# Ledger of designs, part 266: peptides against a protein of PDB entry 6IDX

Target 1, 380 residues: chain A of PDB entry 6IDX
Amino acid sequence: KELAKLSADVTFATEFINMDGIIVLTRLVESGTKLLSHYSEMLAFTLTAFLELMDHGIVSWDMVSITFIKQIAGYVSQPMVDVSILQRSLAILESMVLNSQSLYQKIAEEITVGQLISHLQVSNQEIQTYAIALINALFLKAPEDKRQDMANAFAQKHLRSIILNHVIRGNRPIKTEMAHQLYVLQVLTFNLLEERMMTKMDPNDQAQRDIIFELRRIAFDAESDPSNAPGSGTEKRKAMYTKDYKMLGFTNHINPAMDFTQTPPGMLALDNMLYLAKVHQDTYIRIVLENSSREDKHECPFGRSAIELTKMLCEILQVGELPNEGRNDYHPMFFTHDRAFEELFGICIQLLNKTWKEMRATAEDFNKVMQVVREQITRA

## One batch from the design tools (peptide; made by RFdiffusion4, then SolubleMPNN)

Design b2_p25_2_s3 (from b2_p25_2, 18 letters changed)
Fold by OpenDDE base, seed 4:
Structure b2_p25_2_s3 (fold): chain B 380 residues (1-380), chain A 25 residues (1-25)
Amino acid sequence: as target 1 above (380 residues)
Amino acid sequence: SEEKKKKEEEMEKVSKALLEKRKKQ
């Protein structure tokens, strides 16, 4: 206990480290000897002293043995561990992951996100905070290949639903520390959109062109049997599609694929449009047909609007930016749905279409409408 | 590539940042 308190002093820490004191603490953890009276209390103070000493940055985290990692991971994965030991163990694992890529690899083998979810179902907000902090550390340090798997595990309805129900909708006020961890988790989740945001459409890729054709089909051929395979459309059919792409509000109505060559938002805009068309088909058809039937120059160009709105949402949500220490602004709505970004797009595109009508906008007013919509989104 | 190195350097800054924030709490 006294050692744990003194370990916060850098002068004491330096002298204690020079006497191999950290090695003694690590050996105490590694031994796992439950035979001592007051073992749990002694262990909690040992872990506190270890963490305080390591926080001085005098000793590299890479000195930590695999046996030590397994013991600490054991305190997180085992049921009925003392809350004080669990809290310090989560904090030590977070520190190990953040300080060392080699320790990240070892910890990622010993602990699953599923085991950490159990610590979110408790009433102790401090434990919940350290559990999310460790999840965030694992996400941040995950290599690109594993980051998508972790992302898919986060996109698992389970982690999201547990955070929503046990943390966000909990009977306790959210502390600043928890709000920060929720913000970090949100930012790391949105960074998964960066790849699609920076992916240019290839105008020669037939599969990508077929998505644009599907948008046209859903809007204009919704009652027509899909049995009309895209046979060799006569020049008259190509001219018909050019008219349809104009009615969809693409800037390049001859080759709409060219509208998706700019990054950001690249293919992410097309993903949002396709999601709207498939999941919210009635809303999509209504927006497209309402604007396509207008001959009064007050038509809202859906295709252009969807692209610029996607770009704006990426800017507002800071897609591709890393978490900032000073921010605690998380959006509960992003924990309500698996495809929260696309659902937000679907809400915002309706808001844009409404605002366009209310302003009686023309194509010349496009930037003014987008500015008003930005202010509406950022005030909500 | 230089972009990957820059992203690693930024991740290292965020990691240090998160660690410093924890020390202040």
Scores: peptide ipSAE 0.043, ipTM 0.637, DockQ to the pose 0.829
Fold by OpenDDE base, seed 5:
Structure b2_p25_2_s3 (fold): chain B 380 residues (1-380), chain A 25 residues (1-25)
Amino acid sequence: as target 1 above (380 residues)
Amino acid sequence: SEEKKKKEEEMEKVSKALLEKRKKQ
């Protein structure tokens, strides 16, 4: 107890470390021996002293043994009654992950995000905060090939639902520390969209072109009498598709694939459009047909609007940017759905279409409509 | 690539910032 208190002092820490005192603390953890009276209290103070000593940055985190890592991971993965041991163990694991890529690799083998979910279901906000902090550390330090696995773990309706129900909608105010960890988790989750945002459509890729064709099919063939099947003539068929792509509001009516070659938002805009068309088909069809039936120059170009809105949402959400230490602003909406970005797009495209109508906008007003929509999204 | 190196440096900066924030708690 006294050691844990004194370990916060840099002068004491330096002297204690020079006496190999930190090695003694690590060995106490490594031994796992419950033979001492008040073992739990002693262990809690040992872990506190260890963390305070390491926080001075005098000793490298790479000094810890695999046995130490396994013991600390064991305190997190096993059902424990001692909240103090659990809290310090989570904080130690977070620190190990953040300070050392080699320790990250070892910890990622010993602990799964699924095991950390149990620590989010508790009434202790500090435990919840340290559990999310460790998830964030693992996510941040994950190599690119493993980030998608972490994403999939977050997209697991269970983790998101638990954060929403036990953290965000808890009967207690969210502390600044928790708000920051939720912000970090949100930013790291949105950074997974960066790949799609920076992926250019290949105009020659038939599979990608078939997605654009599917958007046309959903909008125009769902209500078409089978008697209006596009006549067998290849030229007449191409001319009809050009008309349909104009009605969809693409900039390039001949080859809409060219509209998705700009990055950002690249293929992410097409993903959003396809999601809207498949998941919210009635909303999609309504938006497209309301504008396709207009000859009054007040048509909202859906394709162009969807692309620019996707780009705007990426800018607002800072997709591809790393989390900032000073920020605590998280959006509870992103914890409500597994495809929260696409759902946000679906809300915002309806807002855009409404705002376009209310402003009686023309194609010349496009940038003004987008500015108003940006203000509406950022003030909500 | 220079971009990968820059992202690694930025990630290391964020890691340090998160650690410094934890020390203030």
Scores: peptide ipSAE 0.050, ipTM 0.647, DockQ to the pose 0.893
Fold by OpenDDE base, seed 1:
Structure b2_p25_2_s3 (fold): chain B 380 residues (1-380), chain A 25 residues (1-25)
Amino acid sequence: as target 1 above (380 residues)
Amino acid sequence: SEEKKKKEEEMEKVSKALLEKRKKQ
């Protein structure tokens, strides 16, 4: 207890470290033996002193043994551990993951996100905060291949549901520290969109062209009886498709694939358009047909608008940027749905279409409409 | 018994390191 209190002092820390004091603390943890009276209290103070000493940055985190890591991971994975030990163990693991890639690899083998989700179901907000902080650390330090797996895992759907129900919808105010960890988790989740945002469409890839054709089919062929025989000549079909791509509001109505060669937003814009067309089909068809039936110069170009809106949303959400330590602004909506970015796009494209109509905009006003929509999104 | 004694000795070493610092403050 006294060691834990004094370990916050840098002069104390320096001299204690010079006397191999940290090595003694690590060995106390490694020994794992519950044979002492007040062992839990002694262990909690040992872990506190260890953290406070390591926070001075005098000793490398790589000095810890694999036995130490396994003991700390054991305190997080075991049911009915003392709350004080659990809190310190989560904080130690977070610090280890953040400070050392070699320790991250070892910890990622010993701990699953599923074990950390159990610590989110408790009424203690500090434990919930440290559990999310450790999830964020693991997510941040994960190699690119494992980050996508972490994102796609059923554990993430469950994680979002648990965060929504036990943290965000909890009967208690969210503290600044928790708000920051929720912000960090949001940023790290959106950084998974960076690959798609930076992926250029290949105009020669037939599979990617078939997605654009599916957008056309959903908009214009949903009412057409399947009886339109396959025999209309390939040239009349190409000319008809050029008209349909113009009505869809693509900039390149001859080859819409060229509109997706710019990064950002690359293929991410096409993903959003396809999601809208499949999941919110009635909304998609309505937006396209309302603009395609206008003979007035007040048509909202859906394809161009969807691309520029996707780019704008990436800029607003800082997709591909690291989380800032000074920010605590999380959006509860991102925890309500698995495809929260695509749902946000679906809301914002309707807002854009409405704003375009209200402004009586033309193609020349496009940038002004986008500026007004940006202000509306950033004020909501 | 020996493991308990070794832990008590390690805790005593930590306690001595603490006591020596209190003498330097």
Scores: peptide ipSAE 0.007, ipTM 0.368, DockQ to the pose 0.018; fails the geometry check
Fold by OpenDDE base, seed 2:
Parts: structure tokens; C-alpha cells; sequence
Structure b2_p25_2_s3 (fold): chain B 380 residues (1-380), chain A 25 residues (1-25)
């Protein structure tokens, strides 16, 4: 206990490390010897002293043995570990993952996100915080190929649901540290959108063009009696599509695919539009048809609006940026829905359409409407 | 010119009203 307290002092830490004191602490953990009276209390103080000593940055985290890592991972994986040991073990693993890519690899083999989920179901917010912190560390340090798997594991309705129910909707106020970890998790998850945000549409890709055609079909053909199948003439079809793409509010009425060649937001805008059209079909059709039936220059260009809104949401959410240590702002919506970004888009596009109507905007007012919508979103 | 200015003022008024309405919620 005194050692753990003194280990916070840099001068003491330096002397203690020079006396091989940290090696003695690591050996105590490595031995796993439950034979000592007060083992749990002694181990908790040993782990505290170890962490405090390592936090001085005097000793590399790579000095730890594989046996030490396995013991610490064992404390996190065992169901009946003392809360004090568990907390310190989670913190040690987080620090190991963050400070060493080699330790990350070893820890990622010993611990699954599924095991860490069990530590989110506890009433202890400190344990929950360190469990999310370790998940975030593993997510941050995951190589790109495994990052999507980690994201898919996070997108597992289970982790999101557990965080929502046991952390966000818990009977305790969220501490700053937990709010920060929730923010980090949100940022890391939204950063997965960066690839799609930077993916240009290929105007020659038929599969991508078929998505744009599906947007048209959902807007205009879903309510159309099949008897009005436009006559077989290729020219009439092209002329019809140009009209429909104009009514959809694309900038390029002839080839809407060109509107998605700009990055950001690239294909992410098309993903959002397709999600809206499929999941919120009535809302999509209403927005499109309300603007398509206007003979006045007050039509809201849906296609252009969706693209610019997607870009604006990426800017607001800082998609592609690393999490900042000083931030603790998170959106509860991120934890309420599996496709939180697309749902946010669906809310914001309705807000945009409403704001456009209320402002009696024209195409010349587009940037002013977007600025008002930005202020509305950022103040929500 | 005057119609454009009047439309701009009306748009600015609506913009402000929309922003204030959200501050009160």
C-alpha cells in the first residue's frame, strides 16, 4: 500500500526501478501463487504500484513477459476476480495495448471483446470505463484488416445495447472519464465511414448506376401503376430519366453518377440516400414528391441536398479525425441504432427540407439554407 | 433590387427565428 502510494512519485519511482523493484513486482504477478495470506489485497497493491511505476515512462512496456501478460489477461477473463484486481488489470491491458503494438498482438490473442462485454454489465462505472477503454484501445490499435472485424463486433447489437442499457441508461450519472470513452468509441466507429466518404463513384460501374436507378424507381415507379411502363423507345427512356433525375434534384440530370465522383462525400452520400429510400421509404417519397410537384422555383433539390448534407455531417462528426483527449461529447443516438449515421442523415435531411420550405428558399439560397441547417444541427 | 433585398431580409428573419426556436427547447 505504501509502495503503491510512493510509486506515484517520480523520484521514488526512478530509485525503485533502478533497484530492480519493478522486476520484483512483475515476478509476484507471474508466480500466480495464491498461497499468501491477503493475496488479493497484496496483488491489488502490486498492480497499482506496477501501473504507477510504468506511467512514469521510464521503463518500456515491452519489458513485460508473456507470462505476465497471460496472468493479467487471466484476471480479466476469470469470473470471480476481485473488483480491485480487475480494475487494475483492465488499466494495465489498456496501457499495454496503447503503448506497444507487439503487446497489442499478444493481448488481442488472449482477450476477446466478448469477454470485455461481461465487464460492462456490472454496476461499477470504473470497471465499465476501463472495459470500454480497453475496447477502444484494441479498436484504435487494430490493423486495418481487423478494424472492420472489430467494428462488426461493435456493430453487434449486443455491445451497443449493453452500453446503452448499462452505461448510458444506468441509474448513475456518467462521469467525465466514461463520457470520454463513449466519445472515443463513437469517433472510432464513425471513422469507418471514411473509406466510403473517400470512395468515388465510377460512372461506368453498372452496379453503382443501378443504385441511382433504384432511387428513381422507389421515388417514381413504386406508386405508378405498372400500365404506365414507359414505352419501349430508348430515347423516351433517356428523356424520362433526365426528367426524373432533375426531379430528384441531382446536379447532373443526364448522368447523376457524376454527382458522386466528388470526394468527400463520394459513395457515402449514395449509401445514405439508399438507406433513406429503403428504410424510411415514406419519408423519402414524401420529400422527393413534395419538391417534384412544385412548379415554382422553390423546389428543394434532394440529390444535391443529400450530398452536401452528407459532407456537412462528416465535417460535424469529424469523420477521419482521431479522438481528442479533452472531448467527452457523444451522441446517444450512436448507441440507439445500428446505422446511427444514416439515421442521423435521415433526421437532418427532413430538417433541411423543412428549413428550405420555411425560408422559401430557391436554388440561389442553397448555401444559406445549409448554413442554417448546420447551426441547427450543431446546437442540438 | 428592392424585391431581392426584401427577400434576403425575410430569409434572414426566418433564419434567426428558426435558430432562436431551437435555443428555447
Amino acid sequence: as target 1 above (380 residues)
Amino acid sequence: SEEKKKKEEEMEKVSKALLEKRKKQ
Scores: peptide ipSAE 0.006, ipTM 0.309, DockQ to the pose 0.014

Design b2_p25_2_s4 (from b2_p25_2, 13 letters changed)
Fold by OpenDDE base, seed 2:
Structure b2_p25_2_s4 (fold): chain B 380 residues (1-380), chain A 25 residues (1-25)
Amino acid sequence: as target 1 above (380 residues)
Amino acid sequence: SKEEEEKRKKMEEVAKAQLELRIKQ
């Protein structure tokens, strides 16, 4: 206990390290010897002293043995570990992951996000914080190829629901540290959208064009009696599609695929539009048809609006930006749904359409409407 | 034009009203 307190002092730490003190502490952990009276208390102080000593940055984290890593990982994986040991073990693993890519690889083999979820279900917010911090560390250090897998594991309804129910909706005030970890987690989750945001549509890709055609089909053919199948003439079909794409509010009425070649928001805008059309079909059809039936210059261009709204949401949510250490602003909404970004888009596109109507906007007012909508979203 | 200025004022009023409604919620 005194050693753990003294280990916070740099002068003491330097002297203790020079006396091979860290090696003694690591050996105590490595031995796993439960034979000592007060083993749990002694181990908790040993881990505290170890962490405090290592936090001085005098000794490389790579000095730790594989046996030490396995013991620490074992403490996190065991169901009946003392809370104090668990807390220090999570913090040690986080520090190992953050400080060493080699240690990350070893730890990622020993610990799964699934094991860490159990530590989110506890009433101890410190344990919850360290568990999320370790998840964030693993996510940050994951190579690009594994980052998507981690993301998919994170996008698991289970982790999201556990965080929402046990952390965000917990009976305790969220501390600054937890709020920061939730912020980091949210930022890392939004960064998964960056790939789609930066993906240009290929106007020659038939599969991507079929998505645009599906948007048209859902808007105009879903309510149409199959008897109004447009007559067989290729020219009539092209002319019809141009009309339909104009009614959908695409900028390029002839080839709407060209509207998705700009990055940002690239294909992410198309993903949002398709999600709206499939999941909120009635809302989508209503928005499109209300504007398509207008003979006045007050039609809201859905396609253009959806693209610019997606871009604006990416800017507001800072998609592609790394988390900042000083921030703790997280949005609970993003833990309420698996596709929270697309749901937010669906809310915001309705807000945009409403605002457009209320302002009696024309195409010339587009940027003003977008600015009003931005202010409305950012003040929500 | 006077119509454009009236339209602009109306847009600003609607924008302000929408903002005030959100602040009160």
Scores: peptide ipSAE 0.005, ipTM 0.331, DockQ to the pose 0.014
Fold by OpenDDE base, seed 4:
Structure b2_p25_2_s4 (fold): chain B 380 residues (1-380), chain A 25 residues (1-25)
Amino acid sequence: as target 1 above (380 residues)
Amino acid sequence: SKEEEEKRKKMEEVAKAQLELRIKQ
């Protein structure tokens, strides 16, 4: 206990480290000897002293043994561990992950996000905060190949639902520390959209062109049997598609693929459009047909609007930006749905279409409509 | 790539920042 208190002093820490004191503390953890009276209390103070000493940055985190890592991971994965031990163990794991890529690799083998979810279901907000902080640390240190897997694990309905129900909708005020960790988690989740946002459409990629064709099919051929394979469409059929792409509100109605060559928002806009068309088909068809039937120059160009709205949402949500220490502004809505960005797009495109009508906008008013919609989204 | 390395450096800065926040609490 006294050692844990003194370990916060840099002068004491330096002298204690010079006497191999940290090595003694690590060995106490590694031994796992539960035979001592007051073992839990002694261990809690040992972990506190260890963390305080290491936080001075005098000793490299890479000094820790695999046995030490396994013991600390054991305190996080085992049921009925003392809350004080659990809290310090989560903090030590976070520190190890943040300080060392080699320790990250070892910890990522010993601990799953699924095990950390159990610590989110508790009434202790401090434990919940440390659990999310460790998840965030694991996300930050994950290599790009594994980051998508972690992202998919985060996109797991379970983690999202647990955070929503046990943290955000909890019967207690959210502290600043928790709000920051939720913000970090949200930003890291949005960074998964960056790849699609920066992906240019290849106008020669048939698979990507087939998505645009599917948007046309859903809008105009919804009752027609899909059995009309894209046979060699006569010049008349190509001219028909050009008309359909104009009615869809693409800027390049001859080759709509060209509208998705600009990054941002690149392919992310097409993903949003396809999601709307498949998941909210009635809404999509209504928006497209309502504007395609207008000959009064008050048609809202859906394709152009969807692209610019996607870009605007990326700007508002700061997609591709890294989390900032001073921010704690998380959006609870992003924990309500697995595809929350696409759902937000679906809400905002309806808002845009409504605002366009209310303003009696023409193509010349496009930027004004977008500015009004931006203000509406940022005030909500 | 140079872009990946720049992204990695920025991620390391964020990781360092998170660590500093924990030490201050």
Scores: peptide ipSAE 0.244, ipTM 0.803, DockQ to the pose 0.895
Fold by OpenDDE base, seed 3:
Structure b2_p25_2_s4 (fold): chain B 380 residues (1-380), chain A 25 residues (1-25)
Amino acid sequence: as target 1 above (380 residues)
Amino acid sequence: SKEEEEKRKKMEEVAKAQLELRIKQ
């Protein structure tokens, strides 16, 4: 206890480290020997002292053994651990991950996000905060090749539902520290959209063109089986498609793929449109057909609107921006659904279509409608 | 790529910031 308290002092820490005291603490953890009376209390103070000593930055985190890592990971992975040990173990793992890529690799092999989820189901907000902080640390240190896998794990309905139900909707007010970790997690999750936001459509990619054709099919040929390959169309079908793409509100009626060559929002806009068309088909068809049947110049161009709305949502949500230390603003809505961005798009495109009608807008009013919609979204 | 490396560096800066936040608690 006194050692743990004194370890916060840099002078004491320097002297104790010079006496190889930190090695003694690591060996105590490595031994795993539960034979001592008050072992849990002793261990909690040992871990406190270790963490405080290491936080001075005098000793490299790479000094820790694999046995030490396994012991700390063991305390996090075991269901019946003292809260004080668990909290310190989470903090040590976070520190190891953040300080060393080598330690990150070892820790990522020893712990799973699934094990950390169990620590989100507790009533202790501090434990929850450290668990999310460790998750965020693992995400931040993940190699690019593994980042998508971690991202997919974050996109797992289970993690989001647990955060929503046990953290956000918990019986306790969210503290600033937790709000920050939720913000960081949200930002890191949105950064997964950055790749698609910055991906230009290739107008020559048949698979991407088939998505645009599928949007047309869903809107206008709802009874037609998708097995009718777009390639077999006579010149009359090409002329028909140009009309259909005009009715869909694409800027380039001849080659709608050109509308997705601008980044941002690139392919992310097409992903949103396809999601809307497949998941909310009735809403999609209603929006498209309502505007396609108008001859009064008050048609809302769906394709153009969807692209600009996607771009606007990326700007509002700061997609591609990194988390800032001073921010604690998270959106609980993004923990409610795995495809929360696409669902938000589906809500906002309906809002846009409504606002367009209410304003009696024409194509000349497009930017004005988008400004009004931006204000509505940012106030919600 | 150069862009990936820049992204990695920025992520490391965020990781450092998170570490500094933890140490202050």
Scores: peptide ipSAE 0.249, ipTM 0.809, DockQ to the pose 0.864
Fold by OpenDDE base, seed 5:
Structure b2_p25_2_s4 (fold): chain B 380 residues (1-380), chain A 25 residues (1-25)
Amino acid sequence: as target 1 above (380 residues)
Amino acid sequence: SKEEEEKRKKMEEVAKAQLELRIKQ
């Protein structure tokens, strides 16, 4: 206890470290021996002193043994009653991950995001904060090939639902520290959209063209009498598709794939459109058909609007930007659904279509409509 | 790539920042 308190002083820390005192603390953890009276209290103070000593930056985190890592990971992965040990263990793991890539690799083998979920279900906000901080640390230190796996773990309805229900909708105010960790987690999650946002459509890729064709099919063939099967003539078929792509509001009516070659938003816009068409089919069909039946120049170009809206949402959400230390502005909505970005797109495209109608907009008013929609989204 | 290296450096800065926040708590 006294050691833990004194370990906050840099002069004491330097002297204690010079006496190999930190090695003694690590060995106490490594031993795992519960034979001492007041073991839990002693261990909590040992972990506190260790963390405070290491926080001076005098000793490299790479000095810790694999046995030490396994013991600390064990305190996090096992059901423990001692909140103080758990809290310090989470903080130590976070520190190890943040300070050392080699320790990250070892910890990532010992601990899964799934094991940290249990620590989000507790009534202690500090434990919840340290658990999210560790998730964020693992995310930050993950190699690019592993970030998608972590994303998939976050997209697991369970983690998101637990954060929403036990953290965000908890019966207590969110502290600044927790708000920051939620912000960081959100930003890191949105950065996974960057790949799709920066992926250009290949106009020659048949699989990608088939997605655009599927958008046309869902909009126009779902209600079409089978008697209007596109006649067997290849030219007549191409001409019909050009008309359909015009009614869908693509800029390039001949080859809509060209509209997705601009990055941002690249393929992410097509993903949003396809999600809307498949998951919210009635909403999609309504938006498209309401505009396809108009010859009054007040048609809202769905394809163009979807692309520019996707780009706007990426700008508003700062997709591809890294988290800033001073920010704590998380969006609770992004914890409500596993595909929250696509759901937000679906809400915003309806808002855009409504705003377009209310303004009696034409194609010349497009930028004004987008500005109004941006203001509506950013004020909500 | 040069862009990947720049992203890595920025992520290291964010990781350092997170560590500094923890130390201040």
Scores: peptide ipSAE 0.240, ipTM 0.801, DockQ to the pose 0.882

